# Peptides against a protein of PDB entry 6TME, part 258

Target 1, 324 residues: chain A of PDB entry 6TME
Amino acid sequence: NRLKRAYIALQAWKKAFYSDPFNTAANWVGPDVCSYKGVFCAPALDDPSVLVVAGIDLNHADIAGYLPPELGLLTDVALFHVNSNRFCGVIPKSLSKLTLMYEFDVSNNRFVGPFPTVALSWPSLKFLDIRYNDFEGKLPPEIFDKDLDAIFLNNNRFESTIPETIGKSTASVVTFAHNKFSGCIPKTIGQMKNLNEIVFIGNNLSGCLPNEIGSLNNVTVFDASSNGFVGSLPSTLSGLANVEQMDFSYNKFTGFVTDNICKLPKLSNFTFSYNFFNGEAQSCVPGSSQEKQFDDTSNCLQNRPNQKSAKECLPVVSRPVDCS
Target 2, 324 residues: chain A of PDB entry 6TME as posed
Amino acid sequence: NRLKRAYIALQAWKKAFYSDPFNTAANWVGPDVCSYKGVFCAPALDDPSVLVVAGIDLNHADIFGYLPPELGLLTDVALFHVNSNRFCGVIPKSLSKLTLMYEFDVSNNRFVGPFPTVALSWPSLKFLDIRYNDFEGKLPPEIFDKDLDAIFLNNNRFESTIPETIGKSTASVVTFAHNKFSGCIPKTIGQMKNLNEIVFIGNNLSGCLPNEIGSLNNVTVFDASSNGFVGSLPSTLSGLANVEQMDFSYNKFTGFVTDNICKLPKLSNFTFSYNFFNGEAQSCVPGSSQEKQFDDTSNCLQNRPNQKSAKECLPVVSRPVDCS

## One batch from the design tools (peptide; made by RFdiffusion4, then SolubleMPNN)

Design b2_p25_2_s2 (from b2_p25_2, 14 letters changed)
Fold by OpenDDE base, seed 2:
Structure b2_p25_2_s2 (fold): chain B 324 residues (1-324), chain A 25 residues (1-25)
Amino acid sequence: as target 1 above (324 residues)
Amino acid sequence: SKELEELRKKAKKEREKELEELLNS
């Protein structure tokens, strides 16, 4: 009996709660699991006459505890949303039995260990949200082979380089922000055909931006701020026909910010502050447009306010990195 | 299921909000 298995799983989970400040699991008593707060039942896909646990929503419950292996008995669960809790430990490998998993949101918890590779075992997974945890180590390249619509990895402890397989991703939104990623952005990034928003904020990324970024025709948000990028902005950025928000601030970029970037047709906000740019087109000057907002603060620009001193600029500007 | 659809919509809205917060940080 599927509901009996669900009962076993949910009771095991209740026992794994260290704290339930809102008494969310107070009604988790008895065999009628479909009445449990945060448990959602639906007709089984293989037999509509059978009711199964199809979803869990414990978002914002502030529950402290861990995920016991018995959760693997919830084989009909397609939606697992447990964000904004205080769950700790690792994601159980027994969750590989949840073959219908469609949305997995464990964001804003205290999960640790390597990337939860069990997520790669779910054939129908569309959304993966593991942000605001303590996951560490390398990002498995296989994550980008999944047909995910969104990949949220921000605010973790991931290290190493971004896998070259990123170009295979069909995701519309990908966040790498606030990790420890290093190395260059892979040239394969330009192959992300469905990408709308990508965020690299606050990593240890370096090197030149790949020219292939300009192939991201559908991108509306591109944020690479707070990294160690060097060289000039690629001229191919003129290909970003749909970009609305672009941020390159807090890097080590040099060279000239060109008209073809600042005049992008959908561009509404372009921040390139806190770099070492030594020139900008008139179209890039803050206040030059009523429709576009620019920030050129703390560069090496002549005749602009709030720029770096000559002493700070000269060592960098005189030795530009050649990205060709 | 109608209930699951509502859950999906809620989750999507929450993710969008969190993403906006990230971009504005």
Scores: peptide ipSAE 0.082, ipTM 0.772, DockQ to the pose 0.882
Fold by OpenDDE base, seed 3:
Order: structure tokens, then C-alpha cells, then sequence
Structure b2_p25_2_s2 (fold): chain B 324 residues (1-324), chain A 25 residues (1-25)
């Protein structure tokens, strides 16, 4: 009777649509839910002779509406992809019944409220994408206790600090970009052994970068641009053996950009513009390499174009922050 | 199932594209 429950859920959802400009749900009629556009059936895990609704794909349907609580009846759903719609409201708590949830993508919608804690209840969740919404408040520390491959949180209204539990994360990709996160990056970040890409762009993060960043030997992308970071770049950044893209632009960094950073073996793009660096190694100079691109614009560098005035530099450079 | 595998593949490609766009912002 699983398909009957699915029918109830899907019909309730259709009723929750305010607008369906592409008529995506036009064929959502009758008990044969497996024929519904965007609904995917598969053999049940517990009985391969029984078909169940295992996936939803309504990506890019521009549907306006909300997620009704009846969606909790879709207990066999493992893939839920509804990005690029105009769904509003909150994620229903009833989705806790979807214990097979593997990938949850509600990105690019109009969801509001706190972090959808129902996502923490899914034991098999591997992919969480809630970016481009209006989720707000604190990020639950427990998000990093989950065995997620990717965590997309960018373009929301999240506030407070990044949890110390970040070091427990097994995710290869984590995005914090374009939120309102504040405080320092936790020192535990160096424990993220599977991390390949991390993005902090456009937050209110501050303080010194932790030395432990240098322990991220698998990271290929590290973007901390558009924050309030201070002090010198950690010397331990020389340990980023696989970093390809690194961006520290639009911060308040000071000190000297060293050879050990600019000569990283896999580095292809290093942007450290719009800071207060007062020196750079020759290897960091834009145009010094054919294989690497650098941007040193708007710092306090001597004999370089497009730098800040002495008036702008002196107050900051003369008061260096000691990160030790 | 084959259908779910295709859906997973599609989802992976889409998120990779969007991540690239984010990094270029």
C-alpha cells in the first residue's frame, strides 16, 4: 500500500501548488504515481517485487507553493530534488519519516525559518543542499557529525559562529558563502581530512586564520574572501600541497606574502587583493609565472600599481595584529 | 535502479556547475 500513500502525498502536494507555469503536475492524475512527471519509482529495498516512489525531481520547474506535511508519506524517497522553484514556508517535520533520504536538494527556493533540523534525523543522508533560501539563525553543530559528502549552505541568512564540530565533517565540499557567520574559523578545521573545497565568501568572519588550515592537504579550493580576517597569513599554508584556487581578497590581512605560499605546487590562482599586505615575494608578483595567476591589487605594497595610499595603509600597517 | 542512477548523475552535474558559479562570484 506504499503507492497509495504516495498518491495521497503527491495529490496533497499538487493542491499546495499556487503556480505551475510549465504544467509539470498536469499529468499528476490517477493512482499510477510512477507515471507522474518528476516522480521516479524503483524496487523497494525490503521487497524487490514492490515498486515504490524512490525519487523526486522537480528541478527548474518554477513552481510556486509549499511543502505540505503529507509529504511525510513518501517514506521510500531517497532522492529529493526540487531546486529552482518558488516553494515557500518551512521544511515539514513530517519528513523525518523519510528514513532513506540520501540526497536532499531544496536550493534556490523561498524557504524561511531556522535550519531544517529534520535533515539531521536522516541517518543515510549524503548530500544536503539548502543554498539560495532565507534560512536563518544558528547552524546546528550536529550537521558536521553526519557523514555528508557535500554541505551547501550558501546564500542564506545564517548567523553566529561556525561550530567547532566542523573538524568532524567528512564532507569534500562545504559552502558557507553569503551568510552572516561571525567569529573565527575554528582551529578544528584542520581535522577535515576529506575536504577538497571550502568557501567562506561574503560573511562577517574575523580574527586570525588558524594555523591548522595548513593541515588540509587535500584541499583544492580555499576561498575566504570578503570577510574581516586580520593578521598575517599562517606560515603553515605552505602545507597546502594540492590547493589550486586560493582567495583571501577583501579582508584586513597584513604582513608579508611569502614564497612558500606563492610557490605551492598546484596553485593556479591566488587572489590576495584588497588587503593591507606590506610586502610580497617575487614569486607572488602578477605576471611572474605563466602557469599561475596572482592579484595583489589594493594592498600596501611598494613599487606595485593600484595600491592603497599611505594615508590608508599607515593606520593599519603600523598596528599589526599578532596572531601568535 | 538505472533510473535512480541517472537522476544521481544529473544531480551531481548540476551541483558541480552551481559550485563553479559560486566560486566565480
Amino acid sequence: as target 1 above (324 residues)
Amino acid sequence: SKELEELRKKAKKEREKELEELLNS
Scores: peptide ipSAE 0.140, ipTM 0.805, DockQ to the pose 0.854; fails the geometry check
Fold by OpenDDE base, seed 5:
Structure b2_p25_2_s2 (fold): chain B 324 residues (1-324), chain A 25 residues (1-25)
Amino acid sequence: as target 1 above (324 residues)
Amino acid sequence: SKELEELRKKAKKEREKELEELLNS
């Protein structure tokens, strides 16, 4: 009995709660699991006459506890949304039995350990949200082999380089922000054919930006701020025909910011502040357009306000990194 | 089901909001 298995799983989970401030599981009594708060049933895909637990929504329940292995008995769950709780520990490997998993959202919790590789075992997964946790270590390259629409990794403890397999991703949204990723952005990034929004904010990324970024024709948001990028902006950025929000602030970029970048047709906001740029085209100057917002603060620009001192600029500007 | 679809839509909106907050931080 599928609902019996669900009952066992949900009762085990209730026992794994340390705190339930909103009494969310107060009605988790008896065999009628479909009446449980936050539990959603639907007809089974293989037998429409059978009702199964197809979704969990415990978002914003502030529940403290852990995920017990018995959750692997919820084999019909396609939606698992438990964000904004205080669940701790690791994601159970027993969740590999949830072969219908479509959306997995465990964001804003207290999960620890390496990347939950059990997520890689779900063949139908489309959305992965593990942001605002304490996941650590390297990102498995295989994550980008999956047909995910969105990958949310921000605000964790991930380290090492971004896998070169990123180019295989079909995701429209990817967030790396506020981790400890290092190394260069892979050249394969230009192969992300469905990418709309990518965020690298606040990592330890370095090196030159790859020219292949200019191949991201569908990107509307590109934020690489607060890293250690060096060299000049690639001239190929002129190919970003749909970019609306672009942020390169708080890096170590040098060189000249060109017209071809600042005149991008859909560009609304372009922030390149807190770098070591030593020149900009007139079209890049803040206030030069009514339709575009620019920020050139704290660079090495002549005749502009709020720039770095010559003492700060000279050592960097005089030794530009050659990205060729 | 209709209920699950509504849940999915709600989750999507929440993620979009959080992403916007991240970009504007």
Scores: peptide ipSAE 0.166, ipTM 0.817, DockQ to the pose 0.890
Fold by OpenDDE base, seed 4:
Structure b2_p25_2_s2 (fold): chain B 324 residues (1-324), chain A 25 residues (1-25)
Amino acid sequence: as target 1 above (324 residues)
Amino acid sequence: SKELEELRKKAKKEREKELEELLNS
């Protein structure tokens, strides 16, 4: 009996709670699991006459505890939303039995360990949110082989390089922000045909930006701020026909910021502050447009306010990195 | 399921808000 299995799972989970400040699980009593707060039932896909637990929503419950292996008994769950809690430990491997998993949100918790590879076992997964946790280690390249709409990885402890498989991703939104990723952005990034928003903020990424970024025709948000990128901005960035928000601040970029970038047709905000740019087109100057906002602060620009000193600029500007 | 659809809508709104906060930080 599916509901009996669900009962076992949910009671095991309740037992795994260390704290339930809002008494969310107070009504988790008895066999009628469909009446449990945060538990959602629906007709089974294979038999509409059978009611099954299809969704969990415990968002913002501030529950402290862990995910017990008995959660693997929730085999009909397609939506698992437990963000903004204090769950700790690891994601149980037993969740591999949840073959209908569609959206998995465990963000804003205290999960630890490596990337939860069990997420790779879900064939129908479309949304993965593991941000604001303590996941560590390398990102498995297989994550981008999945047909995900969104991948939220930000605010973790992930390290190593971004996999080359990123180009295979069908995701519209990907966040890498506030991790420990290193190396270059893969050239395959230009193959992300559905990408709208990508965020690299606050990593240890380095090298030159790949020219292939200019192939991201659907991108509206591109944020690569607070990294170690070097060289000039690729001229191919003129191909970002739909970019609205672009941020390259707090890097080590050099060279000239061109009209072709600053005159992008849908560009609303372009921040390139805290770099070593030694020139900019008039179209890049803050205040040059009413429709666009620019920030050129703390570069090596002549006749602009709030720039770096010659002493700071000269060693870097005189030794430009060749990205060719 | 209507209930699941509402859950998805709620989740989407929350994600959009959090993403905006991330981008504006």
Scores: peptide ipSAE 0.106, ipTM 0.783, DockQ to the pose 0.887

Design b2_p25_2_s3 (from b2_p25_2, 13 letters changed)
Fold by OpenDDE base, seed 2:
Structure b2_p25_2_s3 (fold): chain B 324 residues (1-324), chain A 25 residues (1-25)
Amino acid sequence: as target 1 above (324 residues)
Amino acid sequence: SPLLEELRKKREEERKKELEEELNS
């Protein structure tokens, strides 16, 4: 009778649609839910003779509406993809009943409220994408206790500090970009053993970069641009053996950009523009390499084009923040 | 490296002086 429950859920959802421009739910009629557009059935894990709704894919359907609590009846759903719609409201707590949830993508919608803590209740969750919404408040520390492969949080309204538990994450990709996170990057960041890409773009992060960033030997993309970071770049950044893309632009960094950073073996793009660096190694100069791209624009560098004026530089350079 | 840090500090001080000179010019 699992399909009957699914029918109830899906009909409730159809009723919750305010607009369906592509008539995606036009065929959502009758008990044969497996024929519904965007609904995918599979044999149940506990009984292969029973067909259940295992997946939802309504990506790019431009549907306006909300998620009704009856969706909690879809207890066999492992894949829930509804990105690029106009769904609003909150993620129903009733989704806690979806204990098989594996991939949850509600990105590019109009969801509001705090972090959907129901996602933390799913024991088998591997993929979480809630980017491009209006989620707000604090990020729960427990998110990083989950065995997630990817965590997409960018383009929301999250506030407060990044949890210290970040070091526990096994995710390869984590995005914090375009939120309202504040405070320092936790030192525990260096414990993220599987991290390949991390993005902090466009937050209110501040303080010195932790030395422990240099322990991220698998990271290929590190972007900390458009924040309020201060001090010198950690010397330990020389440990980023696999970094390809690195961006520290639009911060308040000072000091000298060293050879050890600019000569990283896999570095292809390094942007450190719009800071207050007062020196750079020859290897960091734009055009010095055919294989690497650098941008040193709008710093306090000598004999370089497009630098800040002495009036702008002197107050900051004269009082460098000591990160030691 | 302590030596590298000292060199950095020296360069920072030199740059500071240069900026002061530019500001006063």
Scores: peptide ipSAE 0.160, ipTM 0.731, DockQ to the pose 0.012
Fold by OpenDDE base, seed 4:
Structure b2_p25_2_s3 (fold): chain B 324 residues (1-324), chain A 25 residues (1-25)
Amino acid sequence: as target 1 above (324 residues)
Amino acid sequence: SPLLEELRKKREEERKKELEEELNS
């Protein structure tokens, strides 16, 4: 029966614990798995008279251990939340049997290896949080074919380029921050129709920003700081009607920051510091608005405080990158 | 817009000159 399988899985998992500081699994004894701390049962979807393990919540348990393959026996689990632990190793491929997986949160752990492709096998997955781990390698393009509401990838070891399939994503929130992504932002980014927040902070991204960013009408947060972007800001950024937080700091941007960008109707914070901008509109000047906060620090702007020296600016300003 | 591109180039050249002047001062 299903609960018997769950018992086998949970006992195998308990055995895989190296440390349980809060004694979370202390009551994981006996066949009544529904009484286990952090284990939640519900009526099965196919038979409401049958009770099954539908959820796991071990968040903030500081448990050290690994995920054994026997977890694949938890075939009724839809919610798997084990963030803020010290689980190590890889995500078991046996989890492909958890076809009801809806929310998968393994963030703030010590997982390693490539992207857990088993997540791609879950047809109903809506929430994927694998941030603050040691996942490495390429991001599979198929991740953006999933109907995910949120994709949290930040603070890992992912490398290579961002897949062109990003435009297919229906996610409202996507974080790439603090990885090793390289190359350009795909032009298909403009097709992310549900995007509200996207964060690229602290990668090795380069090239010109695609004009298609301006098509992100629903975006409220756009952070591309701490990369290697070059060229001018796309004029199409004037189309970001709902952007509130925008950060292009710590790049190699050049050119002029225009009124059309700084006067965006919902813009609250615009940081473009630590670049090589050679001019800005009056509307971009910090203090020019009571409703908007700007930071133009460490650019190549005339008559502004805390700018780069002429020696630093001249070589870059003299050789602007043409993004056309 | 070709006009915008020309304007951009003009601004860049002007700023370049200003920076050169700063270096020479």
Scores: peptide ipSAE 0.192, ipTM 0.766, DockQ to the pose 0.011
Fold by OpenDDE base, seed 3:
Structure b2_p25_2_s3 (fold): chain B 324 residues (1-324), chain A 25 residues (1-25)
Amino acid sequence: as target 1 above (324 residues)
Amino acid sequence: SPLLEELRKKREEERKKELEEELNS
């Protein structure tokens, strides 16, 4: 009975394929859906004697098509992985019926429209990957109320500000990179208790970095490059005891890069190039350490190679932004 | 701290002067 519903759903999906270069769905024939390539069955949670479709894995199949509403009949699916295809359209609202959804990966496709709010309806969702699509609009604040382990949003068309609810997130990895986010990083960021990696690369973020970043003592990767951040680096960054990779390049930072930052115990790579820093500690100088790599290119530093001209530096250095 | 703020201001003023000199040279 449950497999019959799955059969209906999968056949509808097959009909929604415009191109299947690897003939992935060639064996999607007949009622035995558990034998379908990319379809995985398991005993139902409510009745171990009943076999149900529990997972879909069509990664790297290069399939062109769309997700039909009938996919909502796959009510037992907990793992849905269809990355690296050419699926287009929107994520069907009918997927709200998939209440067991645990991992949802639709990355590297051609999906469009607003954030797929249906993902918010899944109570047990732990992994969300929607990167490398054309999702647009505002990020719903509620995304960070969910108990997610990872949130991949990079390479989309999301805009507006990052929600203040980010502090509620329990995710270890969050990527905002290559979107159109604007405004400041919320001060609540310091409340992300499980954060290991966060990436803001290539947005329109601005303002001062919040001091609360220094509370992220478990973060190993912090990348805020290619934005419009201003002011000095917060002194509280000395609290990043576990940071290994740090990148502030291609911003409008000013001030002095301190020993307390460059001497962080786990720091392996620190890039602060293409800013307007007017000084750096000796510990920040490239080549000063064998264990750490630094890049101070294209700043306003004295007696360093490849710096900005006085003409470029003077207007900015003369008008430093006070972040206090 | 007040001391850190004073140090910051001093560095900024010194660097400003250096940049002005470089621009005028």
Scores: peptide ipSAE 0.179, ipTM 0.746, DockQ to the pose 0.011
Fold by OpenDDE base, seed 5:
Structure b2_p25_2_s3 (fold): chain B 324 residues (1-324), chain A 25 residues (1-25)
Amino acid sequence: as target 1 above (324 residues)
Amino acid sequence: SPLLEELRKKREEERKKELEEELNS
């Protein structure tokens, strides 16, 4: 009996709660699991006459606890939303049995350990949100082989490089922000055909920006701020026909911010502050446009306010990194 | 473009000189 298995799983989970401030699981009593708060039933895909647990929504329940292995008994679950809780430990490998998993949101919890590779086992997964946890180690390259619509990885402890497989991703939104990623952005990034928003904020990324970024014609948000990028901005950035928000602030960029970048047709906000740019086109000057906002603060620009001192600028500007 | 590269180098050299002057002023 599928509901019986669900009952076992849910009771095991309730037992794994250390704290339930809102008494979310107070009604988790008895065999009628479909009446449980946060549990949603639907007709089974293989047999419409059978009711199964198809979804879990415990968002914002502030529950402290862990995910017990018995959750693997919830084999019909397609939606698992438990964000904004205080769940700790690791994601159980037993969840590999949830072959219908479509949306997995465990964001804003206290999960630890390596990337939950069990997520890679779900053939139909479209949405993965593991942000605001303590996941660590390498990002598996295979994550980008999956047909995901969104990949939220920000605010974790991931290390190592961005996998070259990123170009295979069909995701519209990808966030790497506030991790410990290092190395260069892969040149394959330009192959992300469905990408709308990508965020690299606050990592240890370095090197030159790949020219292939300019191939991201569907990108509306590109944020590479607070990293260690060097060299000049690629001239190919003029190809970002749909970019609205662009941020390169808090890096080590040098060179000239060109007219072709600042006149991008959909550009609304362009922040390139806290770098070592030694020149900018007139179209890049803050206040030069009504429809565009620019920030050129703390660069090495002549005749602009709030720039770095010559002492700070000269060592860097005199030794520009050649990205060719 | 080779021309753009030359222009870039020129700008960098000019800016370098300006910064040196500012530093020594």
Scores: peptide ipSAE 0.199, ipTM 0.769, DockQ to the pose 0.011

